# Ledger of designs, part 1: peptides against a protein of PDB entry 4Y8H

Every score and structure here is a prediction.

Target 1, 196 residues: chain A of PDB entry 4Y8H
Amino acid sequence: TSIMAVTFKDGVILGADSRTTTGAYIANRVTDKLTRVHDKIWCCRSGSAADTQAIADIVQYHLELYTSQYGTPSTETAASVFKELCYENKDNLTAGIIVAGYDDKNKGEVYTIPLGGSVHKLPYAIAGSGSTFIYGYCDKNFRENMSKEETVDFIKHSLSQAIKWDGSSGGVIRMVVLTAAGVERLIFYPDEYEQL
Positions, changes and structure headers below are counted from each chain's first letter, unless a header gives other numbers.
Peptide ipSAE is a variant of ipSAE made for these designs: the mean of its two directions, with the distance scale d0 fixed at 1.0 Angstrom where the peptide's residues are scored. Compare it only between designs on the same protein; published cut-offs may not carry over.
A fold fails the geometry check if it doesn't show the stated peptide or something in it is severely misdrawn.

## One batch from the design tools (peptide; made by RFdiffusion4, then SolubleMPNN)

Design b2_p13_5_s1
Fold by OpenDDE base, seed 2:
Structure b2_p13_5_s1 (fold): chain B 196 residues (1-196), chain A 13 residues (1-13)
Amino acid sequence: as target 1 above (196 residues)
Amino acid sequence: DAAAAAAASRLFV
């Protein structure tokens, strides 16, 4: 897996490849690793497919309950729920999660939750087996307050490089854009991103 | 289904 989330001028963009593997075999070429837990709070999933799906389902339920009682949760609140689940169950989970969300007060925010269940707020985050190949590229090319188009290009180039080197990453590049204007899903195919 | 859940646990993203 290669996943990332990037804050930008108008919000945040999540990105992911679409490969699911079992050993050396590709089990699914078009997996959706970008998962909604609230209207404008989403996550990127890495690790066990079953574990990360279960965690996301539980978080979604908690945030729905929260909303019914207290109103729209912050991205930080969502990250806290993920953290509690990942940390308290760390001995039985293989999960790396990036939480990203938008609200009018805090704008775009990114929280990364690696193995072990720690939580880190960052301007951008990368994770998954492919991320190891792109730390240098991302550090060199990330800028704060990019435009939507610049951010899409940054994510596309980053994930393209990760996919190039990581056998566990591939397929399409999916993105979710979270802004005041709403939620937008994007998809990019190998014929486009392999040329970068 | 327990078998489906077990199979899913063998999949990685």
Scores: peptide ipSAE 0.422, ipTM 0.787, DockQ to the pose 0.454; fails the geometry check
Fold by OpenDDE base, seed 4:
Structure b2_p13_5_s1 (fold): chain B 196 residues (1-196), chain A 13 residues (1-13)
Amino acid sequence: as target 1 above (196 residues)
Amino acid sequence: DAAAAAAASRLFV
């Protein structure tokens, strides 16, 4: 897996490859690793497909319950719910999660929850097996307050590079854009991103 | 389905 989330001028963009593997085999070429847990709070999933799906489902439930009682949760609240689940169950989970969300007060926010269930708030985060290949690229090329287009290009280039080297990454690049204007899903195919 | 869930745990993203 290669996943990332990037804060930008108008919000946050999540990005992911779409490969699911079992050992050396590609089990699914078009997996959706970008999962909604609330209207404008999403996550990127890495690790066990089953574990990360279960965690996301539980978080979605908790945030629905939260909303009914207290109103719309913050991204930080969502990250806290993820953290509790991942930390408390770390011995039985293989899950790396990036939580990203937008609200009018906090704008775009990113929280990374690596193996072990720690939580880190960052301007951008990368994770998954493919992320190891792009730390240098991302560090050199990330800028705060990029435009939507600059951020899409940054994510596209980053994930393209990760996919080149990571056997567990591939397929399409999916993105979710979270802003005041709403939610937008993007998809980019190999014929485009492999040439970058 | 427990068997399906167990099989799904062997898939990685």
Scores: peptide ipSAE 0.433, ipTM 0.795, DockQ to the pose 0.444; fails the geometry check
Fold by OpenDDE base, seed 3:
Structure b2_p13_5_s1 (fold): chain B 196 residues (1-196), chain A 13 residues (1-13)
Amino acid sequence: as target 1 above (196 residues)
Amino acid sequence: DAAAAAAASRLFV
């Protein structure tokens, strides 16, 4: 897996490859690793497919309940729910999660939750087996307050490089853009991103 | 079903 989320001028963009693997073969070439937990709060999933799906489903339920009682949750609140689940069950879970969301008060925010269930708020985050190959590239090329187009290009180039070197990553690049204007899904195919 | 759960546990993203 290669996943990332990047804050930018108008919000946040999540990005992911689309490969699901077993120890023996590629099980799915077009997996959607970008999962909605609230209208403008999404996550990137890495690790066990079953574990990360279960966690995201539970978080979505909690945020629906929260909304009915208190109104729209913050991205920080969503990250806290993910943290609780990942930390309390860390001995039985293989899950690395990036939580990203947009609201008018806090704008775009990113929280990374690695295997141990810690939570870290960052301007951008990368995770998954492919992330190891792109730390240097991301550090060199990330800028705060990029345009939407600059941020899409940054994610596309980053994930392209991760996929190039990580055998556990591949397929299409999916993105979700979260802004005041709404939610937008993007998809980029190998013929495009392999040329970068 | 235990078989479906076991198969799902072997899939990674």
Scores: peptide ipSAE 0.415, ipTM 0.784, DockQ to the pose 0.477; fails the geometry check
Fold by OpenDDE base, seed 5:
Structure b2_p13_5_s1 (fold): chain B 196 residues (1-196), chain A 13 residues (1-13)
Amino acid sequence: as target 1 above (196 residues)
Amino acid sequence: DAAAAAAASRLFV
């Protein structure tokens, strides 16, 4: 897996490859690793398909309950729910999660939750087996307050490089854009991103 | 079922 989330001028963009594997076999070429837990709070999933799906389902449930009692949760609140699940169950889970969300008060925010269940708020995050190959590229090319187009290009180039080297990553590049204007899904195919 | 759950645990993203 290669996943990332990037804050930008108008909000946040999540990005992911679409490969699911079992050992050396590609089980699914078009997996959706970008999962909604609230209207404008989403996550990127890496690790066990089953574990990460279960965690996201539980978080979605908790955020629905929260909304019914208190109104729309913050991205930080969502990250806290993920943390409680990932940290308290770390011995039984293989899950790496990036939480990203937008609200009018906090704008775009990114929280990364690696295998141990710690939480790190960052201007951008990368994770999954493919992320190892792109730390240098991302550090050199990330900028604060990019445009939507610049951020899409940054994510596309980053994930293209990760996919190039990581056998556990591939397929299409999916993105979710979260802004005041709403939610937008993007998809980019190998014929485009392999030429970058 | 248990077999489906076991198979799902072997899939990675």
Scores: peptide ipSAE 0.427, ipTM 0.791, DockQ to the pose 0.476; fails the geometry check

Design b2_p13_5_s3
Fold by OpenDDE base, seed 5:
Structure b2_p13_5_s3 (fold): chain B 196 residues (1-196), chain A 13 residues (1-13)
Amino acid sequence: as target 1 above (196 residues)
Amino acid sequence: AAAAAAAASARFV
């Protein structure tokens, strides 16, 4: 897996490859690793398919309950719910999660939750087996307050490089854009991103 | 409330 989330001028963009593997076998070429837990709070999933899906489902439930009682949760609140689940079950989970969300007060925010269930708030995060190949590229090319187009290009180039080297990453590049204007899904195919 | 443990999968993302 290669996943990332990037804060930008108008909000946040999540990005992911789409490969699911069983050993060296590609079980699914077009997996959706970008999962909604609230209207404008989403996550990127890495690790066990079952574990990460279960965690996201539980978080979605908790955020629905929260909303009914207290109104729309913050991205930080969502990250805290993920943290509690990942930390308390760390001995039985293989899950790396990036939480990203937008609200009018906090704008775009990113929280990374690696194995073990620690939480790190960052202007951008990368994770998954492919992320190891792009730390240098991302550090060099990330800028705060990019435009939507600049951020899409940054994510596309980053994930393209990760996919190039990581056998566990591939397929399409999916993105979710979270802004005041709403939610937008993007998809980019190999014929485009392999040429970058 | 005790957190529910997720079942491990042979499939990885």
Scores: peptide ipSAE 0.423, ipTM 0.777, DockQ to the pose 0.355; fails the geometry check
Fold by OpenDDE base, seed 1:
Structure b2_p13_5_s3 (fold): chain B 196 residues (1-196), chain A 13 residues (1-13)
Amino acid sequence: as target 1 above (196 residues)
Amino acid sequence: AAAAAAAASARFV
């Protein structure tokens, strides 16, 4: 897996490859690793497919309950729910999650929750097996308050490089853009991103 | 069924 989330001028963009593996096999070529937990709060999933799906489902439920009682949750609240689940169950979970969300008060925010269930708020985060190959690239090329287009290009180039090096990453590059204007899903195919 | 369950639990993203 290669996943990332990047805050930018108008919000946040999540990005992911689409490969799921089962040992030596590619189990799914078009997996959606970008999972909605609230209207403008999403996560990137890495690790066990089952574990990360279960966690996301539980968080989605909690955020729905929260919304019914208190109104729209913040991204920080969502990250806290993920943290409680990942930390308290760390001995039985293989999950690396990036939480990203947009609201009018806090704008775009990113929280990374690596194995062990710690939480780190960052201007951008990368995770998954492919992320190890692109730390240097991302550090050099990330800038705060990029445009939407610059951020899409940054994510596309970053994930393209990760996919080149990581055999556990591949397929399409999916993105979710979260801004005041709404939610936008993007998809980029190998014929495009492999040429970068 | 057991093979399917094992395969499902052994998937990684």
Scores: peptide ipSAE 0.458, ipTM 0.790, DockQ to the pose 0.537; fails the geometry check
Fold by OpenDDE base, seed 2:
Structure b2_p13_5_s3 (fold): chain B 196 residues (1-196), chain A 13 residues (1-13)
Amino acid sequence: as target 1 above (196 residues)
Amino acid sequence: AAAAAAAASARFV
């Protein structure tokens, strides 16, 4: 897996490859690793498919309940729910999660939750087996307050490089853009991103 | 055998 989330001028963009593996085989070429937990709060999933799906489902339920009682949760609240699940179950989970969300008060926010269930708020985060190949690229090329287009290009180039080197990453690049204007899903195919 | 089967069927993202 290669996943990332990047804050930018108008919000946040999540990005992911789409490969799922089982042992030495590619089990799914078009996996959706970008998972909605609330209208404008999403996550990127890495690790066990089953574990990360279960966690996201539980978080979605909690945020629905929260909304019914208290109104729209913050991204920080969502990250806290993820943290509680990941930390309390760390001995039985293989999950690396990036939580990203937008609200009018806090704008775009990113929280990374690696194995063990710690939480780190960052301007951008990368994770998954492919992320190891792109730390240098991302550090060199990330800028705060990029435009939407600059951020899409940054994510596309970053994930393209990760996919190039990581056999556990591949397929399409999916993105989710979270802004005041709403939610937008993007998809980019190998014929485009492999040429970068 | 059950553990091996479970590991073989495990999917990763």
Scores: peptide ipSAE 0.481, ipTM 0.785, DockQ to the pose 0.824; fails the geometry check
Fold by OpenDDE base, seed 3:
Structure b2_p13_5_s3 (fold): chain B 196 residues (1-196), chain A 13 residues (1-13)
Amino acid sequence: as target 1 above (196 residues)
Amino acid sequence: AAAAAAAASARFV
C-alpha cells in the first residue's frame, strides 16, 4: 500500500493506490482504500483489509451517533476515536490509518495513526509499505497552502514513485478532495502516472 | 465460516 493525505489552501486531499495482496498474489487490483467515516471526514487504510474495514465501520457508527447528539464532529474527534480502537486493540490488529477532514473552523487537517495507535497531527502524512521510498521526495516538494491543482500533482507524482518501487502497491491512483464546496473523487490510471 | 474468515484476514492493503 501507498497512501497519503495533504492539507492545502482550500482543504485536504487524500490519495491511495488500489492493490490488495494475499501473500504473493494480487487479490484485488482496484481496491478503494479511501473510506468515508463522515461527510467531510475520510481515512486512508493500510494493513489488514479486514481489520481496517472493521475499524472504519465502527468509527463511522460512533460519528453518526455523535452527530445525532452533538452535531458535526471535528476531524480531531474522529482521529481520537480511531486512536482508541487502534491503541486498545494493538495486540490483535494490523492497521495503519491516516485520518483527514475539512470543516469551516479548522480547515483541512491530517492525523496519522501508525501501528501501535499513536496520533500525530501533521500538514501532510504518508504511510504504507510504499511510503518508505518517497519520504525524501515528499519532504523536498511539499509546500503549505498549495492550490488544488498543485496538490493533485504533488500526490500523483509521490504515489507514482511509491508504486514504482513497492511490489505491494499498484493499480489506479484514487483521490478524495475535501473542501467547503464539497467532496470530489478523482482517479488516475497507470498509462498516465507511470510516465511522470 | 472459519476458512472464509481466515481468507479475509489474509488480505492486506
Scores: peptide ipSAE 0.441, ipTM 0.780, DockQ to the pose 0.501; fails the geometry check

## One batch from the design tools (peptide; made by RFdiffusion4, then SolubleMPNN)

Design b2_p14_7_s3
Fold by OpenDDE base, seed 5:
Structure b2_p14_7_s3 (fold): chain B 196 residues (1-196), chain A 14 residues (1-14)
Amino acid sequence: as target 1 above (196 residues)
Amino acid sequence: DAAAAAAAALPLFV
């Protein structure tokens, strides 16, 4: 897996590859690793497919209950729910999660939750087996307050490089853009991103 | 009592 989320001028963009593996075999070429937990709060999933789906489903349910009592949750509240689940179950989970969301008060926010269930608020995050290959590229090329187009290009180039080297990453690049205007889904195919 | 053998889903990773 290669996943990332990047804050930008108008919100946040999540990005992911689409490969699921079982050992050396590609089990699914078109996996959706970008999962909605609330209208403008999404996550990127890495690790066990079963564990990360179960965690995201539980978080979605908790945020629905929260909304019924208190109104729309913050991205920080969502990250806290993910943290509790990942930390309390750390000995039985193989999950790396990036939480990203947009609200009018806090704008775009990113929280990374690595193995062990710690939480880190960052301007951008990368995770999964492919992230190892792109730390240096991302550090050199990330800028705060990029445009939507600059941020899409940054994610596209970053994930293209991760996919090139990571056997556990591939397929299409999916993105989710979260802004005041709403939610937008993007998809990029190998014929486009392999030429970068 | 037919014990439905829960086919252990192969571990999938993302």
Scores: peptide ipSAE 0.483, ipTM 0.775, DockQ to the pose 0.452; fails the geometry check
Fold by OpenDDE base, seed 4:
Structure b2_p14_7_s3 (fold): chain B 196 residues (1-196), chain A 14 residues (1-14)
Amino acid sequence: as target 1 above (196 residues)
Amino acid sequence: DAAAAAAAALPLFV
């Protein structure tokens, strides 16, 4: 897996590859690793497909219950629910999660939850097996307050490089854009991103 | 005693 989330001028963009593996085999080429837990709060999933799906389903349920009682949760609240699940179950989970969300008060926010269930608020985050190959590229090319287009290009180039070297990453690049205007899903195919 | 071979569902990773 290669996943990332990037804050930008108008909100946040999540990005992911689409490969699921079982050992050396590609089990699914078009997996959606970008999972909605609330209207404008999403996560990127890495690690065990089963563990990360179960965690996201539990968080979605908790945020639905929260919404019925208190109104729309913050991205920090969502990250806290993920953290609680990942930290308390760390010995039985193989999950790396990036939580990203948009609200009018806090704008775009990113929280990374690596193995062990720590939580880190960052301007951008990268995770998964492919992330190792792109630390240096992301550090040199990330800028605060990029445009939507600059941020899409940054994610596309970053994930293209991760996919190029990581055998556990590939397929399509999916993105989710979270802004005041709403939610937008993007998809980029190998014929486009392999030429970068 | 039918040893239900728990077909260890091959772990899928993302």
Scores: peptide ipSAE 0.495, ipTM 0.781, DockQ to the pose 0.504; fails the geometry check
Fold by OpenDDE base, seed 2:
Structure b2_p14_7_s3 (fold): chain B 196 residues (1-196), chain A 14 residues (1-14)
Amino acid sequence: as target 1 above (196 residues)
Amino acid sequence: DAAAAAAAALPLFV
């Protein structure tokens, strides 16, 4: 897996590859690793497919209950629910989660939750087996307050490089854009991103 | 079948 989330001028963009593996074999080529937990709060999933799906389903349920009682949760609240689940179950989970969300008060926010259930607020985050190949590229090319188009291009180039080196990453590049205007899903195919 | 159950139980990773 190669996943990332990037804050930009107008919000946040999540990005992911689409490969699911069982050992060295590709089990699914078009997996959706970008999971909605609230209207404008989403996550990127890496690690066990079963564990990360179960965690995201539990978080979605908690945020629905929260909304019914208190109104729309913050991205920080969502990250806290993910953190509690990942930390309390750390001995039985293989999960790396990036939480990203948009609200009018805090704008775009990114929280990374690596193995062990720590939480880190960052201007951008990368995770999964492919992320190890792109730390240097992302550090060199990331800028704060990019446009939507610059941020899409940054994510596309970053994930293209991760996919090139990581046998556990591939397929399509999926993105989710979270802004005041709403939610937008993007998809980019190998014929486009392999030429970068 | 134990082989079918074992194949269905193989961990998937993302």
Scores: peptide ipSAE 0.492, ipTM 0.781, DockQ to the pose 0.678; fails the geometry check
Fold by OpenDDE base, seed 3:
Structure b2_p14_7_s3 (fold): chain B 196 residues (1-196), chain A 14 residues (1-14)
Amino acid sequence: as target 1 above (196 residues)
Amino acid sequence: DAAAAAAAALPLFV
């Protein structure tokens, strides 16, 4: 897996590859690793497909209950729910999660939850087996307050490089854009991003 | 009692 989330001028963009594996075999070539937990709060999933799906479903349920009682949750609240589940179950889970969301008060926010269930607020995050190959690229090329187009290009180039080196990553690049204007889904195919 | 060997679904990773 290669996943990332990047804050930008108008919000946040999540990005992911689409490969699911079972041992050495590709089980699914077009997996959706970008999962909605609230209208403008989404996550990137890495690790066990079953564990990360179960965690995201539980978080979605908790945020629905929260909304009914208190109104729209913050991205920080969502990250806290993910953190609690990942930390309390760390001995039985293989899950690496990036939480990203947009609201009018806090704008775009990113929280990374690695193995062990710690939480880290960052201007951008990368995770999964492919992320190890792109730390240097991301550090050199990330800028605060990029445009939407600059941020899409940054994610596309970053994930293209991760996929190139990581045998556990591949397929399409999916993105989710979260802004005041709403939610937008993007998809990029190998013939486009392999030429970068 | 035929213990249906539930073929343990191979773990999927993302």
Scores: peptide ipSAE 0.471, ipTM 0.770, DockQ to the pose 0.504; fails the geometry check

## One batch from the design tools (peptide; made by RFdiffusion4, then SolubleMPNN)

Design b2_p16_7_s3
Fold by OpenDDE base, seed 2:
Structure b2_p16_7_s3 (fold): chain B 196 residues (1-196), chain A 16 residues (1-16)
Amino acid sequence: as target 1 above (196 residues)
Amino acid sequence: SEAARAAAAAAGIQFV
């Protein structure tokens, strides 16, 4: 897996490859690793497919309950729910999660939750087996307050490089854009990103 | 790791 989320001028963009594996076997080439937990709060999933799906379902449920009682939750609140689940169950879960969301007050935010269940707020985050190959590239090329187009290109180039080197990553590149204007899903195919 | 992926395959576990 190669996943990332990047804050930018108008919000945040999540990105992911689409390969699911079991050992060296590709079980699914078009997996959707970008999962909605609230209207403008989404996550990137890495690790056990079953574990991360279960966690996201539980978080979505909690955020629905939260909304009915208190109104729209913040991205920080969503990250806190993820953290509690991942930390308290760390011995039985294989899950790495990036939480990203947009609201008018806080704008785009990114929280990364690695296997241990810690939580880190960052301007951008990368994770998954492919991320090890692109730490240097991302550090060199990330800039704060990029345009939407610059951010899409940054994510596309980053994930393309991760996929090139990581046998556990591949397929299509999916993105979700979260801004005041709404939610937008993007998809890029190998014929395009392999040329980068 | 490769060893971890092999073990996961034997257990029928899928990873993202």
Scores: peptide ipSAE 0.432, ipTM 0.800, DockQ to the pose 0.824; fails the geometry check
Fold by OpenDDE base, seed 5:
Structure b2_p16_7_s3 (fold): chain B 196 residues (1-196), chain A 16 residues (1-16)
Amino acid sequence: as target 1 above (196 residues)
Amino acid sequence: SEAARAAAAAAGIQFV
């Protein structure tokens, strides 16, 4: 897996490859690793497919309950729910989660929750087995307050490089753009990103 | 661990 989330001028963009593996075999080449937990709060999933799906489902339920009582939750609140689940169950989970969301008060925010259940608020985050190959590239090329187009290109180039070197990553590149204007899903195919 | 992932694969567990 190669996943990332990047804050930018108008909000945040999540990105992911789409390969699911069973050992050395590709089980699914078009997996959706970008999962909605609230209208403008999403997550990137790495690790066990079943574990990460279960965690996201539980978080979605808690945020629905929260909304009915208190109104729209913040991204920080969502990250706290993820953190609680991942930390308290760390001995029985294989899950790495990036939480990203947009609201008018806080704008775009990114929280990374690696194995062990710590939580880190960052301008951008990368995770998954492919992230090892792109720390240098991302550090060199990330800038704060990029445009939407610059951010899409940054994510596309980053994930393309991760996929190039990580056998557990591949397929399409999916993105979710979260801004005041709404939610937008993007998809990029190998014929485009492999040439980058 | 590598061994744990191999065992999971043999059991049909999928990873993302």
Scores: peptide ipSAE 0.429, ipTM 0.798, DockQ to the pose 0.693; fails the geometry check
Fold by OpenDDE base, seed 3:
Structure b2_p16_7_s3 (fold): chain B 196 residues (1-196), chain A 16 residues (1-16)
Amino acid sequence: as target 1 above (196 residues)
Amino acid sequence: SEAARAAAAAAGIQFV
């Protein structure tokens, strides 16, 4: 897996490859690892497919309940729910989650939650087995307050490099753009990103 | 490890 989320001028963009594996075999080449937990709060999933899906479902339920009682939750609140689930169940779960969201007050925010259930708020985050290959690239090329187009290109190039070197990553590159204007899904195919 | 991957495959565990 190669996943990332990047804050930018107008919000946040999540990105992911689409490969699911079972051992050395590709089980699914077009998996959607970008999962909605609220209108403008999404997550990137890495680790056990079943575990991460279960966690996301539980978070979505909690945020729906929260909304009915208190209104739209913040991204920080969502990250806290993820953190509690991941931390309290760390011995039985294999899950790495990046939480990203947009709201008018806080704009785009990114929280990364690695295996142990810690939480880290960052301008951008990368995770998954492919991330090890792109830490240097991302650190060199990330800039705060990029345009949408610059951010899409940054994510596309980053994930392309991760996929190139990580056998556990591949397929299409999916993105979700979260801004005041709404939610936009993007998809990029190997014929495009392999040429970068 | 390769052994871990093989065990996961045998158990039908999928990873993302």
Scores: peptide ipSAE 0.425, ipTM 0.796, DockQ to the pose 0.927; fails the geometry check
Fold by OpenDDE base, seed 1:
Structure b2_p16_7_s3 (fold): chain B 196 residues (1-196), chain A 16 residues (1-16)
Amino acid sequence: as target 1 above (196 residues)
Amino acid sequence: SEAARAAAAAAGIQFV
C-alpha cells in the first residue's frame, strides 16, 4: 500500500493506490482504500484489509452518533476515535491509518495513526509499504498552501514513485479532495502516472 | 514484511 494525505490552500487531498495483496498474489487491483467516515472526514487505510475496514466502520458509526447528539465532529475528534480503537486494540490489529478532514474553522487537517495507535498531526502524511520509497521526494517537493492542481500533481507523482518500487502497491491512483466546495473523487490510471 | 505477508497468505488474510 501507498497512501498519503496533503493539506493545501483550500483543504486537504487524500491519495491511495488500489492494490490488495494476499502474500505475493494480487487479490484486488482496484481496491478503494479511501474510506468515508463523515461527510468531509475520510481516511486512508493500510495494513490488514479486515482490520482497517472494521476500524473505519466503527468510527463511522461513532461519528454518526456524535453528529446526532452534538453536530458535525471535528477532524481531531475523528482522529481521537481512531486513536482509541487502534491503541486499545494494538495487540490484535495490523492497521496504519491516515485521517484527513475539512471544516470551515480548522480547514484541512491530517492526522497519521501508525501501528501502535499513536496520533500525529502533520501538514501532510505518507504511510504504507510504499511510503518508504518516497520520503525523500515528498520532503523535497511538499509546499504549504499549494493549489488544488499542484497538490494533485504532487500526490500523483509521489504515489507513482511509490508504486514503481513497491510490489505491494499498484493499480489506479485514487484521490479524494475535501474543500468548502464539497467532496471530489479523482482516479488516475497507469497509462498516465507511469509516464511521470 | 515478506515473511508476515506469506504467513497472512497462508491464513487467507488480505493486506492493503
Scores: peptide ipSAE 0.429, ipTM 0.797, DockQ to the pose 0.785; fails the geometry check

